# Ledger of designs, part 200: peptides against a protein of PDB entry 3T6J

Target 1, 375 residues: chain A of PDB entry 3T6J
Amino acid sequence: PIVESYIGFIESYRDPFGSRGEFEGFVAVVNKAMSAKFERLVASAEQLLKELPWPPTFEKDKFLTPDFTSLDVLTFAGSGIPAGINIPNYDDLRQTEGFKNVSLGNVLAVAYATQREKLTFLEEDDKDLYILWKGPSFDVQVGLHELLGHGSGKLFVQDEKGAFNFDQETVINPETGEQIQSWYRSGETWDSKFSTIASSYEECRAESVGLYLCLHPQVLEIFGFEGADAEDVIYVNWLNMVRAGLLALEFYTPEAFNWRQAHMQARFVILRVLLEAGEGLVTITPTTGSDGRPDARVRLDRSKIRSVGKPALERFLRRLQVLKSTGDVAGGRALYEGYATVTDAPPECFLTLRDTVLLRKESRKLIVQPNTRLE
Target 2, 372 residues: chain A of PDB entry 3T6J as posed
Amino acid sequence: PIVESYIGFIESYRDPFGSRGEFEGFVAVVNKAMSAKFERLVASAEQLLKELPWPPTFEKDKFLTPDFTSLDVLTFAGSGIPAGINIPNYDDLRQTEGFKNVSLGNVLAVAYREKLTFLEEDDKDLYILWKGPSFDVQVGLHALLGHGSGKLFVQDEKGAFNFDQETVINPETGEQIQSWYRSGETWDSKFSTIASSYEECRAESVGLYLCLHPQVLEIFGFEGADAEDVIYVNWLNMVRAGLLALEFYTPEAFNWRQAHMQARFVILRVLLEAGEGLVTITPTTGSDGRPDARVRLDRSKIRSVGKPALERFLRRLQVLKSTGDVAGGRALYEGYATVTDAPPECFLTLRDTVLLRKESRKLIVQPNTRLE

## One batch from the design tools (peptide; made by RFdiffusion4, then SolubleMPNN)

Design b2_p21_1_s1 (from b2_p21_1, 10 letters changed)
Fold by OpenDDE base, seed 4:
Structure b2_p21_1_s1 (fold): chain B 375 residues (1-375), chain A 21 residues (1-21)
Amino acid sequence: as target 1 above (375 residues)
Amino acid sequence: PEPAYSVLAPHPEIASDPALE
């Protein structure tokens, strides 16, 4: 078997300022069969990057073909096990030296084991589809999230010599119509500038890329889905995201007005974006469970994903990228924190919904280290 | 060093991404 590993101070999610990495390491075996899908995705990456909703001037100048591998994890040492990884974490290195993508396949497989009777917040009519396609949709989302999410976008930089990595005279901010007015100076990084929102903001961008690009026919084709199956995978992927946005409320601490988990905050933000789009795209309805206690249902109108959801996400995702590229911390913070705000304002009454989410909290799955043998 | 990006983020309260559970 092909063995892969990494070790070091890698992820900074546990640092409130997103600066200090947690010591982490894993040992894994390459899953050749699953890697083939990601290889096909890599082969299409350059073209798919062009489908992202920002000008080429906001994308990496040179496409660097990354490695993308599906791994079966033998051991993972850290505070949490990811489903996917994109490294290095330094944006400057990503755009100049390249990056590697990993899907932790057997970690994803754990998510597939969902019991229908325990599945919360979905309409009964959606539960079977959700169970059927959750796994495949995760594969799609993780692949896009890592490769084209974290692997996309350019930071505008002025180096120590005063040189710019973009043409100040010709590059136009698509949001303002003006020339670029801000950038990263020497020594400034994404995390150093955006600090407390950097991790969650980037995860939100990556998740948004996943949702946005999963609508592209070529993407589903790469993963082997066609026709009705492809549409179901898309639907379930979006449904999973909006459900996750509701579930995210578990990780909000009202008393401290803070989020405890960057990815869940990101998913809540996406939910807010899609709710703002209106037109019946997403509906969260408080209900009463069979036990007589509060419950809720998330509804996603699949017929409105492309007509309502995609445009909303497009605009939002473009703004995320533009603000990131230009190092506009003030604008980025205003945008992101605006959507990340949790209040009890109607119609959603998110703080009330949070109580429901907590009431219906699901038990966490335990991940156990696997064994290997020669046959 | 800037943090790596993962679908599931390491967190003291989370063993895996809750969205995958």
Scores: peptide ipSAE 0.026, ipTM 0.615, DockQ to the pose 0.077; fails the geometry check
Fold by OpenDDE base, seed 3:
Structure b2_p21_1_s1 (fold): chain B 375 residues (1-375), chain A 21 residues (1-21)
Amino acid sequence: as target 1 above (375 residues)
Amino acid sequence: PEPAYSVLAPHPEIASDPALE
């Protein structure tokens, strides 16, 4: 078997300022079959990057072919096990030197073990479909999230010699219609500038890329889905995201007005964006469970994903990227914190829904890492 | 060092990061 490992100070999610890395390490075995799908995705990456909703001037100047591998984790030492990894985490290095993508396949498989009777917040009619396609849709989402999410976009930089990596005279900000007015100076990084929102903001961008690009027929084809199956995978992927946005409320601390998990905050933001789109795309309905206690249902109208959802996500995603590229912290913070705000305002009443989410919370799952051997 | 953007934290249905709770 092909064994991969890494070790070091890598992820900064535990640092409120997004600067200090946690010591982390893993040992994993390559899943060749699943890796082949991701290799096909890599082969199409350069073309798919052009489908992202920002001008080429806001995308990387040169496509650097990354590695993408599906791994079955044998041992993971850290505070949490991700579903996927994109390293290095330095945007400048990603732009100039390249990156590696990893999907932790057997971690994802744990999520697929959800029993129908324990599946919360979905309509009964969606549960079977959700169970059937959760796994495949997750593979698609992780692949896009890592490769084309974290692997996309350009930071505008002025180097120590005063040179710009973009043409100041010709590059136009698509949101303002003006020339670029802000950028990263020497020594400034994404994390150093955006600080407390940097991690969650980037995860939100990456998740949004996944949802946006999963609508592309070529993506579904790469993963082996066609016709009705492809449409179901798309539907379940979007459904999973809006459900996750509701579940995310578990990780919000009202008394401290803060989020405890960057990815979940990101998913809540996406839910807010899609709710704002209106037109019946997403509906969250408080209900009463069989136990007589509060419950809720999330409904996604699949017929409106392309007509309502995609345009809303496009506008939002473009705005995220433009603000990131230009180092516009004020604008970025205003946008992101606006969507990340949790209140009890109608019609959603998110603080009330949070109580429902907590009430329906399942016991924490334990990840047991097995031994492996050659026969 | 810039923070690493690890992709999708496992869906909360999989596992929450105790350190973030």
Scores: peptide ipSAE 0.027, ipTM 0.618, DockQ to the pose 0.094; fails the geometry check
Fold by OpenDDE base, seed 2:
Structure b2_p21_1_s1 (fold): chain B 375 residues (1-375), chain A 21 residues (1-21)
Amino acid sequence: as target 1 above (375 residues)
Amino acid sequence: PEPAYSVLAPHPEIASDPALE
């Protein structure tokens, strides 16, 4: 078997300052079949990047072909096991040196190993479809998230010599219609500028890229989905995201107005964006469970994903990228924190829904690290 | 290092440390 590993101070999600990496390591075995799909995605990445909703001037000048591998984790040491990895974490290095993508396949398998009777917040008619396609849709989402999410976008930079990595005279901000007014100076990084929202903001961007690009037939074809299967994968991927946005409320601390999970905050933001789109795209309905206690149902209108959802996400995603590229912290914070705000205002009453989410919280699943055997 | 960009899990309870909750 082909074995891959990494070790070091990598993830900073547990650092209150978002700067110090937690010591982490894993040993994993390559899943050749799934890796082949990701390799095809890599081969199409340069073309697919052009489908993102920002001008080429806001995209990387040169695409650096990364590696992308699906791995089955044998051993993992750390506080949390990711489903996907994009390294290095430094945006400047990603732009100039390239990056590597990893999908942790068996971690995803645990994620979709849900019993039908325990699946919360979905309509009965969606449960079987959700269970069937959750795994495959995760593969698509993770691939897009890592490769074309984290792997996309350009930071406008003025170097120490005063040179710009963009043409100040010709590049136009698509949101303002004006020339670029802000950029990263020497020594400034994504994290240094956006600080407390940097991680969640970037995860939100990456997740949004996944949702947006999963609508592209070429993407689905790469993963082996066509026709009705492709449409089901799309539907389940979007459904999973809106459900995740509801589940995210568990990780909000009302008394501190704080989010404890960057990814879950990101998913809540996306839910808010899609709810704002209106037109019956997403509906969250409080209900009463069979036990007589509060429950809820998330509904996603499949027929409105492309007509309502995609345009809403397009606009939002473009704004995220433009603000990131230009280093507009004030604008970025205003946008992101606006969508990340949790109140009990109608019609959603998110704080009330949070109580429901907590009430329906599933028992924590434990991942038992496997052993390998030769047959 | 800067924060890592990864998908932890669809739900943190599946693969995360309870301390993150």
Scores: peptide ipSAE 0.023, ipTM 0.609, DockQ to the pose 0.096
Fold by OpenDDE base, seed 1:
Structure b2_p21_1_s1 (fold): chain B 375 residues (1-375), chain A 21 residues (1-21)
Amino acid sequence: as target 1 above (375 residues)
Amino acid sequence: PEPAYSVLAPHPEIASDPALE
């Protein structure tokens, strides 16, 4: 077997300013079969980047082919085990030197190993599809999230000599129709500028890329899905995201107006975007469980994913990227924090829904280090 | 300092550091 490992101060999610990395490390074995799918995705990455909803001027000037590997984790030392990793975390290095992607396949398997009777907040008609396709849809989402999410987008920079990495005279901001008015100066980074929202904002962008590009037939083909199966994978991926947005409320602390988990905050933001799209795309209905206590159901209208969901996500994702590229912290914070706000205002009454989410919370699963054997 | 780019944060159903949940 092929063994991969890394160690170091890598992820900064525990730093409220997104600056200090937590020390972590893993040892893993390569899953060759799944890695082959990610290799095909890498081979198509340059073309798929063109499908993202921003002008080429907001994308990297040169595509740097990354490595992408599916890994089965033997051991992971850290505060939490991710499903996927994109490194390095420095945007400048990603743009100039390249990056590496990994999917932690057996971590995903634990995450989607939910029994039907314990599956919360879904309609009965969706539960079987969800159970069947959650795993495959996660593989698609992780691949897109890492490779084309974190691996996409250009930062506009003025270097120490005053030179720009973009043509100030010809590059147009697609949101304003005007020339570029802001950029990163020498020494400024994504994390240093966007600070408290940097991690969650970037995760939201990456998750949105996943949802947006999973609609592309070429993506589904790469993962081996076609026809009705492809449509079911798309549906379950989107359904999982809106459900995750509801589950995310567990990680909000009302008393402090604070989110405790960057990815969950990102998923809540996406839920808010899709709810705002309206037209019956997403519906959250408070109900009463069989135990007589509060419950809820999330419904996603499959027929409206492309007609309503995609355009809404396109506009939102473009705004995220444009604000990121131009270093517009004020605009970015206003946009992101607006969608990340949790109130009890109707019709959603999110604080009330949070109580329901907490009431229906399941016991935490333990991730146990596996043993390996030769057969 | 570089931002962390993990796809799926530890699933809320998976034991992790309270700072990440």
Scores: peptide ipSAE 0.032, ipTM 0.648, DockQ to the pose 0.100; fails the geometry check

Design b2_p21_1_s2 (from b2_p21_1, 10 letters changed)
Fold by OpenDDE base, seed 4:
Structure b2_p21_1_s2 (fold): chain B 375 residues (1-375), chain A 21 residues (1-21)
Amino acid sequence: as target 1 above (375 residues)
Amino acid sequence: PEPAYSVLAPHPWIPMDPAIE
C-alpha cells in the first residue's frame, strides 16, 4: 500500500490570532479508487479556476498542478479530524510553490452514517434524499473546498525590494472599479493582517467555492453524477450547508459574542448570505416537536439555487476574494463580521433558534482507529 | 488561508471541536 503521513505544527485554528500552528500528525493509506476522481478534478482545475467569480488578475499567475489524494486515515493525532487538507497553509507559498490536497476518505465515510430518526431540522420529504446523497455530496464539497477553495486566489504583494506581483496601472478592483489601493507588504501575511477572522474567513471562502462550483456540470460529471442524480447531489450539498449554518449556532457564545469554531462560523455566514438573497430560497421555520418542545425546519427551494442562490453567492464570494487579495482588513472584517453577527432580530431570531439547536443537539460519534491488512 | 475542511463542529461525527476562543 501507498502510505502517506505528515506531522508538525500545521493548523492554526486553535490560535485566536490564526498564527500559531497546533502540533498534529496522521498516518494514512492511499485510496486509489477515490484518488482517481480527484485526479480528474485536478485535470480540470485550471479551467474550473476560470469559473470563479473574480478576474484572472485576482487568481494565481501561474497554475501549478497540485497533487490530490484520497486517504484512509489509520491514525490521527490532533484536536480535530479534518475531512480534507490543503497544504501548505501559507498563501504566498501556495501561489508560488504550489500545494497538495488530501481528502480523508474514511473520515468522510463516518459522516455518511446518519439515522433518519435522529436527523434534525430537515423536512421529512428531504430526509431520505439527504441520507442518500450526504456522502457523495460531501465528497464533491471537500474536493472543491480544498482544491479550488483553498487552492485559489492571489495575494497582491509588494516584496522587500518594492516590486509588485501585479500591474498597478492595469489591474482593476472589480468591486470599486478603481486601481488597487492596498496590498500585502513585505512581512505581512493573510493571518497577520486578518488575524482573528482569518481562519473562519478563509473557510467561508473555501466553502463558498464548493457550493458555487458544484453547480458546474463538469464537476458533477467528474464525480460520476449525471441527470437527476447530479441535481440531487447539488441540492443536498446546498441543503447540507444551510442546515450546517443553523447547527453552527451551537458554537456561538452569546455572552462573549464569539464563535468557537471557524468552520461553523463560516457556514453560518453562508446561511446568512443565502437568507439575505431572499425570494424564498432558504426558510427557517420554528416548529414544535413531537415531544412538545421547540424544533425547527430548514427549507431550501432547489428551483432557486441557480436563479437566486448562485448570484448571491457569486457576489459574496467575489467580495471575499477581492478583500483578501488586496489585504483590505477593514473591508473584510466589516463584511464578514456583519454576516457573522448573531442577534435575535426577526424574522430569523437566531438567538432563539440557538436554544432550539442546543435542545436538539445530536450525540457525538466516537472515531476509532481502524486496522488494516493485506489480503 | 488554512487548509482543512473539518468534519468538526455541530456534526455528530466529530468527537471534539477545536475552539478559537
Scores: peptide ipSAE 0.023, ipTM 0.579, DockQ to the pose 0.104; fails the geometry check
Fold by OpenDDE base, seed 5:
Structure b2_p21_1_s2 (fold): chain B 375 residues (1-375), chain A 21 residues (1-21)
Amino acid sequence: as target 1 above (375 residues)
Amino acid sequence: PEPAYSVLAPHPWIPMDPAIE
């Protein structure tokens, strides 16, 4: 087997300033079969980037082809085990030496292990489909999220010498129709400018890229899905996202008006965007469970994903990217915090739904180090 | 020389199942 490892100060989620990395490390084995799918995705990445809903001027000038590998983790030391990783986290190294995408396949497999009777917030008719396609849809989403999500978009920069990495005279902001009015100055970074919303905002952009591009037939083909299977994978991927948006309420603290998990906040924002689209695309219905206590059901109209969902997500995703590229913190914060606000206003009554989510919360799963055997 | 651009440090994807996080 091919063994990979990494060790060091990697992720900064525990740093309030988003700068100091937590020491972590892992040892893993390459999953060759899944890695091959990601390699095909990488091979198509440059073409797929053109399908994203922003002008080429807002995309990276040159696509740096990364390595993308699926790994089965043997051991992991850290506060949390991710499902996907993009490294290194140093901008200078990514620009000069490239980057590597990693999917931790067996971590995803643990996430897939939900008993049907314990699966919350789905219609009965969707449960079997969800169980069947959750895993495959996750593979698609993670691949798109890491490679084409985090790997996409240009930041407009003025360097220390005063030179711009874009043509100020010709590049037009697609949202305003005007020339570019803001950019990153020397020493300014995404994290330094967007601060408290930077991580969640970027995760939201990456997740949105996944949902948006998973609609493309070429993506599904790369992962080996065609016909009805491809449509089911799309449906389950979108269904999973809207469900996750509801589940995200667990990580909101009403008393402090804050989110405790960046990815879950991002998923809630996406849910809000898709709810705003209306037209029966997404419906959250409070119900009564078999135990007589509050419950809820999330419904996604499959027939409206392309007609209603895609356009809504397109507009939102474009706006996210434009605000990111231009370093428009005020605009970005207004947009993102607007969708991230949790109130008890009708019709959704999210604070009430949060109580339901907490009531139906599943026990935390324990991830245990596996053993390997020779056959 | 090719124009330089800044790339955001990517974050790991976290599973959607809160039971794992």
Scores: peptide ipSAE 0.024, ipTM 0.582, DockQ to the pose 0.066; fails the geometry check
Fold by OpenDDE base, seed 3:
Structure b2_p21_1_s2 (fold): chain B 375 residues (1-375), chain A 21 residues (1-21)
Amino acid sequence: as target 1 above (375 residues)
Amino acid sequence: PEPAYSVLAPHPWIPMDPAIE
């Protein structure tokens, strides 16, 4: 429909246990022009799913073609406005009944706007490129995040009748080389099992899918980028993610050892993964700003994205999926919380960097909802 | 639930211009 809406208990970000949904609703109008790119992405989704770094046995048995539209939000009621949405949020329903994706285009448009003088933590040489390609790279990232991130992966389930949705004798865990030893039992869900890390973990998986698949030429072609432009979009997408990982420190509360924002925690985790990859892929350098106060610079070596970044992300993303599929909460928590831990250990000294991030943060933004008129 | 890609008011990616079109 030209006008779309939803209402109900949808997102669980406000629940520390990731289970109870916040009552949310929106009204939006379809942006036909922007939706065309996402339609092309949907048309290629089944093939692109095969590019994900896990065995087909860990992917959905059958791809259910979703709707994917770009929407301009007229009104939104909730604690936060998403850039993209994948619904329903229940994994079992996504696997059996399908799902719908939306990109909130005008929300992204707000996020696209950047004042060069206010752009923190980037090298001067990257600022103009970042400003130019932030918007397009966001479109790519959100599309991949929703459609192929949240829309990918299989949960191994034993139903109430004792039947498995996978062959216990033939399916092998690629991380252990052994048969599948854990799964979701009847009544168990992603949120119920992974609880406090469920939301952030899933966001991390989805963001990682975006970074990983944006390297695929077909993806960039779908979005209309070729040659040098495609490479710049890739670079800016990855650069934005590592920058976001640094910015994420604002949402960490050291005194409580917890994160206040699931997406930002996810982005910090990705930053840690890419830092661990080493070889000069990502560097964070404390500096002194023009005001004489602490500052920092994030640098991403473009030439090492494919050679260093991709393999690191591949392994990490595969581990995320395998642990999710098998319902291995202990392993998943150990992995994720390990990367989500914030200390002041060298060389990064993240707690010290957090002080810098807080020092350089902008005031809280207020999003004003638009009105429509008849012309 | 598999969460959405959210952009919150305090999100660092949101510029000072809050205009939504």
Scores: peptide ipSAE 0.021, ipTM 0.558, DockQ to the pose 0.112; fails the geometry check
Fold by OpenDDE base, seed 2:
Structure b2_p21_1_s2 (fold): chain B 375 residues (1-375), chain A 21 residues (1-21)
Amino acid sequence: as target 1 above (375 residues)
Amino acid sequence: PEPAYSVLAPHPWIPMDPAIE
């Protein structure tokens, strides 16, 4: 088998300022079959980047072909095991040297083991589809998230010599209709400017890219889905995301008005965006479980994903990118924290729903690291 | 430069990570 490993101070999620890396390492083996799908995605990446909802001027000037592999983890050392990674975490290196994407296949496989009877917050008629397509949809989402999410977008920069990496006279902010009025100065980075919201904001952008681009037929074809299967994968991917937004409430601390997990905060934000879209796209209904205790159901109208969901996500995702590109921390924080606010305001009553989420919380899954044997 | 990010747990299906933020 092909063995891959990495080690070092890599991810900064535990740093409240998003700057200091946590020590992490793994040893894994390559899953060739799944890696082949990601390679096809890489081959289409430059074209797919053009489908993102911002002007080319807000996209990277030059696409650097990355490596993308699916790995089965043998050993992992760190505070948490991700489903996917995009490295290095330095944008300057990504722009000059390229990047590598990794999907941790057997981590995702643990997610596949969801028992139907324990699956919370879904309609009964959605559970079987969810179980069937959760795995495949996750592969799609992770691939898009890492490659075209984290791998997309341009930062407007003025270097130490005063030169801009964009034409100040011709580049127009699509949100304001005006010339670019803010940018990153020499020494300023995404993390340094956006600080406490940087990680969650970027995860939200990446997740949104996944949802948005999974609607593209070429993406589904790359992963081997066509016709009804492709539509089901799309539906389940979106359904999983809105469900995740509800589940995310577990990681909100009302007393401190803060989130304890960046990805979960991101997923809640996406839920809020899709709820705001209205028109029956997403509905969260409090219910009573068979045990007589509070429960809830998430409903996603698949027929409205393209007509209602996509436009809402398009507008939101464009705003995320524009604010990121221009280094508009004030605007970015206002937008993101606005959607990340958790109150008990009707009709959603999210704080009340949080109680339901906590009540229905499943036992923490344990990932036991495997051993290898020679046969 | 922007940091690279991973899809860190917990996910709705894999609640593994401790409180981070």
Scores: peptide ipSAE 0.023, ipTM 0.575, DockQ to the pose 0.089; fails the geometry check

